# Ledger of designs, part 204: peptides against a protein of PDB entry 5TUV

Target 1, 107 residues: chain A of PDB entry 5TUV
Amino acid sequence: KEVIDRLRYLKAEIEDLELKERELDQQKLWLQQSIKNVMDDSINNRFSYVTHEDICNCFNGDTLLAIQAPSGTQLEVPIPEMGQNGQKKYQINLKSHSGPIHVLLIN
Target 2, 107 residues: chain B of PDB entry 5TUV
Amino acid sequence: AQECQNLEVERQRRLERIKQKQSQLQELILQQIAFKNLVQRNRHAEQQASRPPPPNSVIHLPFIIVNTSKKTVIDCSISNDKFEYLFNFDNTFEIHDDIEVLKRMGM

## One batch from the design tools (peptide; made by RFdiffusion4, then SolubleMPNN)

Design b2_p29_3_s2 (from b2_p29_3, 14 letters changed)
Fold by OpenDDE base, seed 5:
Structure b2_p29_3_s2 (fold): chain B 107 residues (1-107), chain C 107 residues (1-107), chain A 29 residues (1-29)
Amino acid sequence: as target 1 above (107 residues)
Amino acid sequence: as target 2 above (107 residues)
Amino acid sequence: QLAYSGTLDVVNPLPHFSSAEVEKLLELE
């Protein structure tokens, strides 16, 4: 009897949690769309940038590459492997689909 | 008993997913706020300067930052498909997205 | 095999990546 009651309770709770999860999924989609709309706004888009100073303030002592690419650009980093000269290969592969990639070097 | 255990595991799994999704929603909200703050900052700055910043002095969203040692040799190649870029490093590197940068900027 | 992959998306943050950390993890495996 206790086991049966526990089963009923758990099943009911799981059902409630499923509903909650779906609600959160919908909220996420809504918020994502909202963010896209805000960022795609012509005025907002015009001012959607950071400066070299901003980046330098965030990172110190390193060579920095700023890579601007269209939304949807694919980023891949292969597992480092030994090259022909015995040096490990550290690579970043970028594939854009909708526009050019812009690279800035920040020292 | 086994069925109860299975349901309890499922319950916990769903609870964790819900918690993660709630956290993700909060992060998205913060991202939107950070973006709006960035836009406002830049609008104000350009108003004060009475001109936009030089094109090569800013990084437009979306972007990533790659940081590596000052000693790292960086090579960039563009494939036959002009939409594909390959970066080669002779040493380790880190990747940071624009959201992380905005956080570091305090936006 | 890829050590890291992602898509630049304003609504989908990319996890922070360190190639050094990945190598460290791979060495432990």
Scores: peptide ipSAE 0.527, ipTM 0.910, DockQ to the pose 0.851
Fold by OpenDDE base, seed 2:
Structure b2_p29_3_s2 (fold): chain B 107 residues (1-107), chain C 107 residues (1-107), chain A 29 residues (1-29)
Amino acid sequence: as target 1 above (107 residues)
Amino acid sequence: as target 2 above (107 residues)
Amino acid sequence: QLAYSGTLDVVNPLPHFSSAEVEKLLELE
């Protein structure tokens, strides 16, 4: 009886948690759409940028590449493999589908 | 008893997922706020300067930052079409997205 | 195989990536 009662309780709780999870999923979807709308706004889009100074303030001591690309651009980094010259190859592959990729060197 | 244990595990699993989703939702909210703050900052700055920043002095969203040692040799090639880029590094690197940058900026 | 993959998306944050960390993890496997 105790086990049966516990089972009933757990099943009910899990059902409640399922509802909560779905609610959170919907909220996320709504917020994602909201963010897209905000960023796609002409005024916001015009001012949606950071400066070289901003980046330099966030990072120091390294070479910095700023790569701007359209939303939806695919990014891939293969597992480093030993090259023919005995050095590991470190790579970044970018594939845009809707616009040019712009690269800035920040030093 | 075993069924009870299975449901308890499932309950805990769902609780963890909910916690993660709640955290992700909070991050999205903060992201939206950060973006709005960025836009406001830039609007104000351009109003004060009475001019937009030079085109190559800013990085438009979305973007990523790649940081690597000053000694790292970086090679970039465009392949197949103008939308595909291959970066080669002779050493390790890190990738940071624009959201992380905005966080570091304190937006 | 890919050590890292993602899509630039304003609503889908890319996880921080360190090639050095990935190599370290691969060495442990």
Scores: peptide ipSAE 0.515, ipTM 0.907, DockQ to the pose 0.853
Fold by OpenDDE base, seed 4:
Structure b2_p29_3_s2 (fold): chain B 107 residues (1-107), chain C 107 residues (1-107), chain A 29 residues (1-29)
Amino acid sequence: as target 1 above (107 residues)
Amino acid sequence: as target 2 above (107 residues)
Amino acid sequence: QLAYSGTLDVVNPLPHFSSAEVEKLLELE
């Protein structure tokens, strides 16, 4: 029956797609590790920075804060809610576990 | 048959996921290239200047950029070890990561 | 509780965040 043949075909194709998806997942993990290795290299790490000029060229018109923090630093932004004074609270929480955080005013 | 239709929906869903993962892999490759270009640029610049840039003139990866109105009042609470930061804004803000900055820089 | 959360990680990009956009979305819900 055509329906039975179609079912068999679809099941086989889905199985192949599962294999392809797993392959892509592994490639992603490998590439992520590669990026880490490149960035952790002593020479690359020494030169892994941008300048004030770089940032100013990317953004304009507003106040700009540059926040440098160690890899793995946790970032949280609460939902803006009304405070006790009736004013909305806009917040950023940062928590590092491996080193200090450094803040620069760019603009 | 209904079973065929269900499998075709699943097939399409998997194909879309695979497409998305392929796109994400390409993005990671571009990120790695951008980083290498950044390192090369900075290394060459320092060689020409025969000195590293002033410490507070550069922003080391990883970092985020926070932009807000020039009228926004920003308060910052810092722990003694500078491992924890709390930023308070009286108005809305935006957050951009270092990867976005590298893209805007054309790296 | 949180509108946005993540970790600074070179292999896990943070999506662009706008508090204004979040508020707008919350108002629609």
Scores: peptide ipSAE 0.525, ipTM 0.909, DockQ to the pose 0.855
Fold by OpenDDE base, seed 1:
Structure b2_p29_3_s2 (fold): chain B 107 residues (1-107), chain C 107 residues (1-107), chain A 29 residues (1-29)
Amino acid sequence: as target 1 above (107 residues)
Amino acid sequence: as target 2 above (107 residues)
Amino acid sequence: QLAYSGTLDVVNPLPHFSSAEVEKLLELE
């Protein structure tokens, strides 16, 4: 009896949690679409940028590359491997499908 | 008894997923706020300057920041397809997305 | 094999990546 009651309770709770999780999934999709809409707005898009100063304020003491690319651009970093010169290869591969990639060196 | 234990494990798993999803939603909200603040800042700045910033002085979203040591040698190769870039580093590097930058900016 | 991959997307944040951290993890394996 006790086990049966516990099972029923747990099953009911899990069902409620399933509903809650689906609700959160829908909310996420809604919010993601909202963000896209806001960022795609012509006025917002015009002002959706940061400056060199902004980047420099966030990072110091390093060489900084700013890489601007269209949404959907693929980024890949292979596992470092030894090169012919005995030096490890550290690489970044970028592939855009909808526009040019713009690279800036931040000093 | 074993069935109860299995359901309790599942219950806990679902609770953790729900917690994670709630956190992700909060993060998206903050991202949207940060973006709006960025746009507002830039609009105000351009109004004060009475002109847009120079094209090479700003980085448009979306972007990533690659930071590495000042001693790191960086090579960039552009494929025949102008949309593909290969970066080579002789040392380790870090990658930060625009969202992280906005956070660091205090947006 | 890739140590890191992602797609630039305004609604899908990229995790912070450190090449050094990846190497440390690989050395431990």
Scores: peptide ipSAE 0.520, ipTM 0.908, DockQ to the pose 0.863

Design b2_p29_3_s3 (from b2_p29_3, 16 letters changed)
Fold by OpenDDE base, seed 2:
Parts: C-alpha cells; sequence; structure tokens
Structure b2_p29_3_s3 (fold): chain B 107 residues (1-107), chain C 107 residues (1-107), chain A 29 residues (1-29)
C-alpha cells in the first residue's frame, strides 16, 4: 500500500519534471534566438569586438592567439600522439564553412 | 520496492538535468548582458575618439583564444580558401572562448 | 580520436580546454 502510493507519487513528480525540463528547453531556444538576433543587429555587430588590451588583461605570461572565425566554425583537437621525431603533437584543426578565419598574435 | 528505487533514481537524474539547464540558461542571460555591455563600451569609446579602432587592433566576435607558453613553437597551415587552419604546437595549450573572455573582462 | 571538439557558436559556449589536463587524464586511464 505504501509502495503503491509512493509509486504514484513518484510517477506524478517525474511527469511534472518532464514538463519543467521541456519548458526550460523552450526557454533556452528562445534565448538563443534572442542572442542571435541581438548579435546580428547591424549596430551591435559593428561594435562586437574586444581589444588586444582586453585579452592581455585576461591572460598573463603566455603567447596568445586570437582566432576569429564565422559562427559555426568547427574546432577539433586530436589526442596528442607521439610524432616521428619522438615529440608529442599538439594540434588544433579549424574548419569554417561560411568565411575566412583570421588569426591575431596577442602580446 | 525495486520499482520505487528505479523511479527515485530517475527522479534524481531529472532534477540534476533541470538544475544544469537552469544554470545554462542563467549563463546565456549573463552572456547577453555582457555582450550588450561590450557593445555599449565600444560605442562610447569610439564616440569619444571620434574614430573606429584600427582594423588589426580588435578581435571581432565570435573568436577563441589559444594560450601557450612563450617557448612554444607554433606552426600554422592554411588551406587555399583560408577556410581550414591547422595549428601545430610543440607543447601544451589552452583554449578559451569569447564568452569566457567577456566574463574575465567583467562585462 | 579527438580530445576536444566544438563549434564557434555564441549560443553554445565552449568548455575551456587544456591539453595538459587531457594528457593527465589519459595517463590515468
Amino acid sequence: as target 1 above (107 residues)
Amino acid sequence: as target 2 above (107 residues)
Amino acid sequence: QLAYSGTLDVTNPLKPFSSAEVEEKLKKE
């Protein structure tokens, strides 16, 4: 009897949680679209940048590469493998589909 | 009893997913605010300077930051259409996206 | 096999990546 009641309670709660999760998913989609709209706005797009100083203030003591690429650009980092010379290979692969990639050396 | 336990596990799993989705939603909201603040800052700065920044002095969104040791040797291979980039490093590196940069900037 | 993958998407933040951390994890496996 107690088990049956607990089962009913849990099933009802799970159903409510499913609804809540779907609601959050919809809210996320809405917000994502909103962000896209804001960023695609001509004025916002014109001013959507950071400076070298901004980047330098965020990181210290390292070589910094700023890589600007179109939205949707694919980023891949293979597992480091031993190269022919006995040195590990560290790689970044970038593939854009809609425009050129720009690289800036910071500091 | 076992069925109750299974549902309790599922309940907890869903609660955790909801919590994660709520957190992600909050992050997106903060991202939008940060972006608006960035745009406002840049608009004001350009108004004060009465000119846009030099083209190679800024990094347009979206972008990523790659940081590595100053001793790291970096090689870059570019495709003919400049849509594909291969970076080779002789040492470890880190990748940070523009959203993280905006956070670090305090936007 | 990839240690890290993603897309530049303002609506889908990339997780911070450290190749050093990946190597450390791989050593433990």
Scores: peptide ipSAE 0.522, ipTM 0.904, DockQ to the pose 0.863
Fold by OpenDDE base, seed 4:
Structure b2_p29_3_s3 (fold): chain B 107 residues (1-107), chain C 107 residues (1-107), chain A 29 residues (1-29)
Amino acid sequence: as target 1 above (107 residues)
Amino acid sequence: as target 2 above (107 residues)
Amino acid sequence: QLAYSGTLDVTNPLKPFSSAEVEEKLKKE
């Protein structure tokens, strides 16, 4: 009976945890929508940028490319594999569905 | 009992997921704050300068930063539909998103 | 096939990526 009671208790607790997890999922969705709304605001959108200096302060030494693309742009990086020419392929694939992609050389 | 042990393992798994989700929510909140701080900074800077920055001097969100060796050869190909971009590198590279940049900026 | 994928969306941040790290992991597997 003690084991049965323990089982019942654990099952009830797990059910409560499931509810809590669903609540957190909903909160995440709400927060994500809130962020979108903030970023889509006309004033915020106008000032949603960083400078070359900002980027240079964050990274040192190597070549830096800044690639700006519309929200929702798809990014894919294949596994670096040997190509037909015997050289490894290091690639970035971008697919935009709305608007152009802009590339800036930072340093 | 084995059944009790199984449920306790499941309970612990759910608790860990909940903890992770709570952490992710906190990160999203911080991201929203960072974005607002960025906007405020830029608004103030433009007010002081009495003009917007040159178009090619800033990177608008969303963006990614690609970091690679200065010796790396980079080629960019644009598809016929103008929405697909292929970047080819002859060596390894790193990708960082705009959120990481904002963090590094201390926003 | 893909080492990395995602979308440019602030609500779903991309994890930092290193192609070198991917190659190293593949060699160990």
Scores: peptide ipSAE 0.532, ipTM 0.906, DockQ to the pose 0.858
Fold by OpenDDE base, seed 1:
Structure b2_p29_3_s3 (fold): chain B 107 residues (1-107), chain C 107 residues (1-107), chain A 29 residues (1-29)
Amino acid sequence: as target 1 above (107 residues)
Amino acid sequence: as target 2 above (107 residues)
Amino acid sequence: QLAYSGTLDVTNPLKPFSSAEVEEKLKKE
């Protein structure tokens, strides 16, 4: 009887949690769409940028590359492997599907 | 008893997922606020300057920042499809997205 | 095999990546 009661309690709680999780999933989708709408607004889009100074203030004295690309651009980093010359290969692959990629060197 | 234990494990797993999703939602909200603040800052700055910034002085969203040592040699190649870029580094690097930059900027 | 992958999407933030961390993990394996 005690086990049965515990099982019923747990099953009911799990059902409530399932509903809560689905609710959160829907909220996330809504919020994501809202963000897209805000960023796609013509005025907001016009002013959606950072400066070289902004980047320099965020990072110290290392070499910085700023890579601007269209939303949806694919980014891949292979596992570093030894090259033919004995040097490890550190690589970044970018593939855009909708527009050009722009690269800026900062420092 | 074993069934109760299984359900308790499932319950805990669901609770953790819910917690993670709640945190992700909060981050998205903060991201929206940061973006709005960025737009407002840039609008004000351009109003004061009475002109837009030079094209090569700003990085438009979305973007990523690649951080590497000053000693790192960076090679960039563009495929026949100009939408594909390959970056080669002779040393380690870090990648940060625009959202992280906005956070570091205090937006 | 990829050490890191993602898409530029403001609605899906990329986790910070360090190639050095990947190498460190590989050395421990």
Scores: peptide ipSAE 0.522, ipTM 0.905, DockQ to the pose 0.882
Fold by OpenDDE base, seed 5:
Structure b2_p29_3_s3 (fold): chain B 107 residues (1-107), chain C 107 residues (1-107), chain A 29 residues (1-29)
Amino acid sequence: as target 1 above (107 residues)
Amino acid sequence: as target 2 above (107 residues)
Amino acid sequence: QLAYSGTLDVTNPLKPFSSAEVEEKLKKE
């Protein structure tokens, strides 16, 4: 009897959690759309940038590449493999679908 | 008993997913706020300067930052269709997105 | 196999990535 009651309780709770999860999914979707709308606004888009100084203040001592690409651009980093010369290959692959990629070097 | 245990595991899994989704939702809210703050900062800065910054001095969203050693040799190649970019490094690197940069900027 | 993948999307943030950390993990496996 106790086991049966526990099972019933757990099943009911799981059902409630499913509803909660779906609610959160919908909220996330709504917020994502809101963010897109805000960023796509002409005025906001005009001012949606950071400066070299901003980046330099965030990172020190290394070479920095700033890669600007359209939203939806795919990023892939393969597992480093040994090249024919014995050097490990460290790579970043970018695939854009809607526009050019712009690269800036920041020292 | 086994079924009860299975349901308890499932319950816990769902609770953790919900917690993660709640956290992600909060992060999205903060991201939206950070973006708005960035826009406001830039608008104000351009007003004070009475001109927009030079195009090559700013990085437009969305972007990523690649951080690597000063000694790292970086090569970039573009595919024939010009939509695919390959970056080659002779050493390790780090990738950070624009959202992280905004966080580091205190936006 | 990919060590890291993602999409530039302001509504879907990328996790910070370190190739060095990946290599270190691979050594432990």
Scores: peptide ipSAE 0.526, ipTM 0.907, DockQ to the pose 0.856

Design b2_p29_3_s4 (from b2_p29_3, 15 letters changed)
Fold by OpenDDE base, seed 4:
Structure b2_p29_3_s4 (fold): chain B 107 residues (1-107), chain C 107 residues (1-107), chain A 29 residues (1-29)
Amino acid sequence: as target 1 above (107 residues)
Amino acid sequence: as target 2 above (107 residues)
Amino acid sequence: QLAYSGTLDLVNPLKPFNSKEVEEKLEKE
């Protein structure tokens, strides 16, 4: 009887948790769409940028490439492999489908 | 008894997923706030300057930052339409997205 | 076909520049 009662309780709780999880999934979807709407707004889009100074303040002492690309641009980093000269190849592949990619060098 | 244990494991699994989803949701909210703060900052700055920033002085979202040593040699191959980029490095590099940059900026 | 291929050696610090400027410099080499 005790085990049966515990089973019933657990099953009921799991069902409640399933509902909660679905609620969170819906909230996430809603929030994601909200973010997209905010970012795509004409006014917000006009002012959606950072400066060189902003980047320099975030990183120091290194070479910085700022790569701007349309949303949905593919970024691929292959596993480093040995090159012909015995040097590891470190590579970044970028592919845009909707617009050009722009690169800025920041020191 | 075994069924009870199985359900308890499942319960715990679901609780952990819910916790993770709640955390992710909070993160998305913070990201949206950071973006709005960025927009407000830039709007104010341009109002004070009475002009937009030079086009090559800012990095529009979305973007990534590639961080590497100053000694790193970078080879870049670009398609004719600027839709595809291939970067080769002779040393390691780091990639940071715009969201991380906004966090580092304190937005 | 690739429109441009180049190598950047940033051992010495340079002023910030965009991809077009980099491309122009490499074509002159």
Scores: peptide ipSAE 0.371, ipTM 0.896, DockQ to the pose 0.027; fails the geometry check
Fold by OpenDDE base, seed 5:
Structure b2_p29_3_s4 (fold): chain B 107 residues (1-107), chain C 107 residues (1-107), chain A 29 residues (1-29)
Amino acid sequence: as target 1 above (107 residues)
Amino acid sequence: as target 2 above (107 residues)
Amino acid sequence: QLAYSGTLDLVNPLKPFNSKEVEEKLEKE
């Protein structure tokens, strides 16, 4: 009977947790939509940028590439493999579905 | 007994997912705040300067930052459709998104 | 196979990626 009671309790709790999880999913959706709306605003969009200095202040000592691309652009990094010259290949693949990709070299 | 154990595992799994989702929501809120702060900063800065920044001095969102050694050789290839970009590196690199940059900026 | 993948999405942050660390982990497996 103790086991049966525990089972009943656990099942009820799991049901409650499922409801909570769905609630959080809905909240996330709403928040994501809110963010999109804010960023799509004409004025906000006009000022949605960082400066060269901002990037330099965040990183030091290395070569930096700033790659601006449309939202939804796909980013892929293959597992490094040996090239024809015996050197490992380190790659980044970007696929945009709308608009151009802009690259800036920092430092 | 085995069923009880299975349900306890499931319960814990759901609790962890809920915790993760709560954390993600908090991050989204912070992202929205950071973005608004960025916009406000830029508006104020342009007002003070009485001009927009030079076009190649800023990086518009969304963007990523690729960080690599000063010694790294970087090659970029663009596909025929101009929407696909391939970056080749002869050494390792790091990728950071715009959200992380905003965090580092203290937005 | 991909070492890393993602989508530039303003509402979905990308996890920071270090190719060196990933490579080292893969070599240990």
Scores: peptide ipSAE 0.526, ipTM 0.909, DockQ to the pose 0.861
Fold by OpenDDE base, seed 2:
Structure b2_p29_3_s4 (fold): chain B 107 residues (1-107), chain C 107 residues (1-107), chain A 29 residues (1-29)
Amino acid sequence: as target 1 above (107 residues)
Amino acid sequence: as target 2 above (107 residues)
Amino acid sequence: QLAYSGTLDLVNPLKPFNSKEVEEKLEKE
């Protein structure tokens, strides 16, 4: 029956897709490790920066804060709530675990 | 028939996940390339200048960019452990990571 | 409750965040 054949085909295809998905997951892990290795290289690390000009060229008309923090730093933005003065609280919480956070005002 | 429909849905779900993962892999590849290009640019620039840039003139990876109105008042407080930072804004803001910046830079 | 959360990770990009958009979405819910 056509339905039975279709079911068999779909099941087989789903199994193949599952294998493909796992393959992609492995490739991602490999690539992530590669990126880490490249970025952790002493020479690359020395030159892993952008300039104020670079940032200014990417954004116009705003106040720009550059916040450099160690990898793994946690970033949280609470839901805005009304403050004591009726002002909504717009906040960014950063929690570092391995080093200092450095903040630069770009413009 | 219902089983066939269920498998069709599952098939489609997996196809979409695979597509997303493929896109993610492509992005990671581009990120790695962008980073390498950044490093190359900076190495070349410092060689030409025969000196590194001033420490506070550059933003080291990883970083985020916060942009807000020029009228926005920004307050920053640091916790006692010096690993927690709280930024307060009196208005809305946007957050962009370093990867997006590198993209905007055309790296 | 958090409107946005993430980890500064070189291999895991953060989703772009706009507090205004999030606020507007929350108000509509």
Scores: peptide ipSAE 0.527, ipTM 0.907, DockQ to the pose 0.850
Fold by OpenDDE base, seed 3:
Structure b2_p29_3_s4 (fold): chain B 107 residues (1-107), chain C 107 residues (1-107), chain A 29 residues (1-29)
Amino acid sequence: as target 1 above (107 residues)
Amino acid sequence: as target 2 above (107 residues)
Amino acid sequence: QLAYSGTLDLVNPLKPFNSKEVEEKLEKE
């Protein structure tokens, strides 16, 4: 009797949690769409940038490359492998499908 | 008894997933706020300057920042249409997205 | 094999990436 009651309670709670999880998933989708709409707005898009100073204030002491690319650009980093000279190869691959990629050396 | 234990484990797993999803939603909200603040800042700055910044002086979203040592040698291969980039480094590097930059800027 | 992959997306943030850390983890496996 006690075990049966506990089972019933747990099953009911899990059902409530399932509903909550689905609700959160839906909220995420709506929020993502909202963000897209905000960023696609002509005025917002015009002013959606940072300056060299902004980047320099966020980082210091190293070489900084800023890579601007269209949304949807693919980024890949292979596992480092030994090169011909016994040096490990560290690599970044970028592939855009909708527009050019722009690179700026910040410092 | 075993069934109760199984359901309790499932309950806990669902609770953790819900917690993670709630955190992700909060981050998205903050990102949207940060973006709006960025737009407002830039709009105000351009109004004060009475002109837009030079095209090569700003970095438009979306972008990434690559951070590496000043001693790192960087080679870049670019496709004719500038849709594909291959970066080669002789040492390790870090990648940061625009969202992280906005956070560091305090937006 | 890739150490890291992602897509520049305004609604899906990229996880911060450190090539050194990934390399060290892979060497321990």
Scores: peptide ipSAE 0.530, ipTM 0.908, DockQ to the pose 0.839

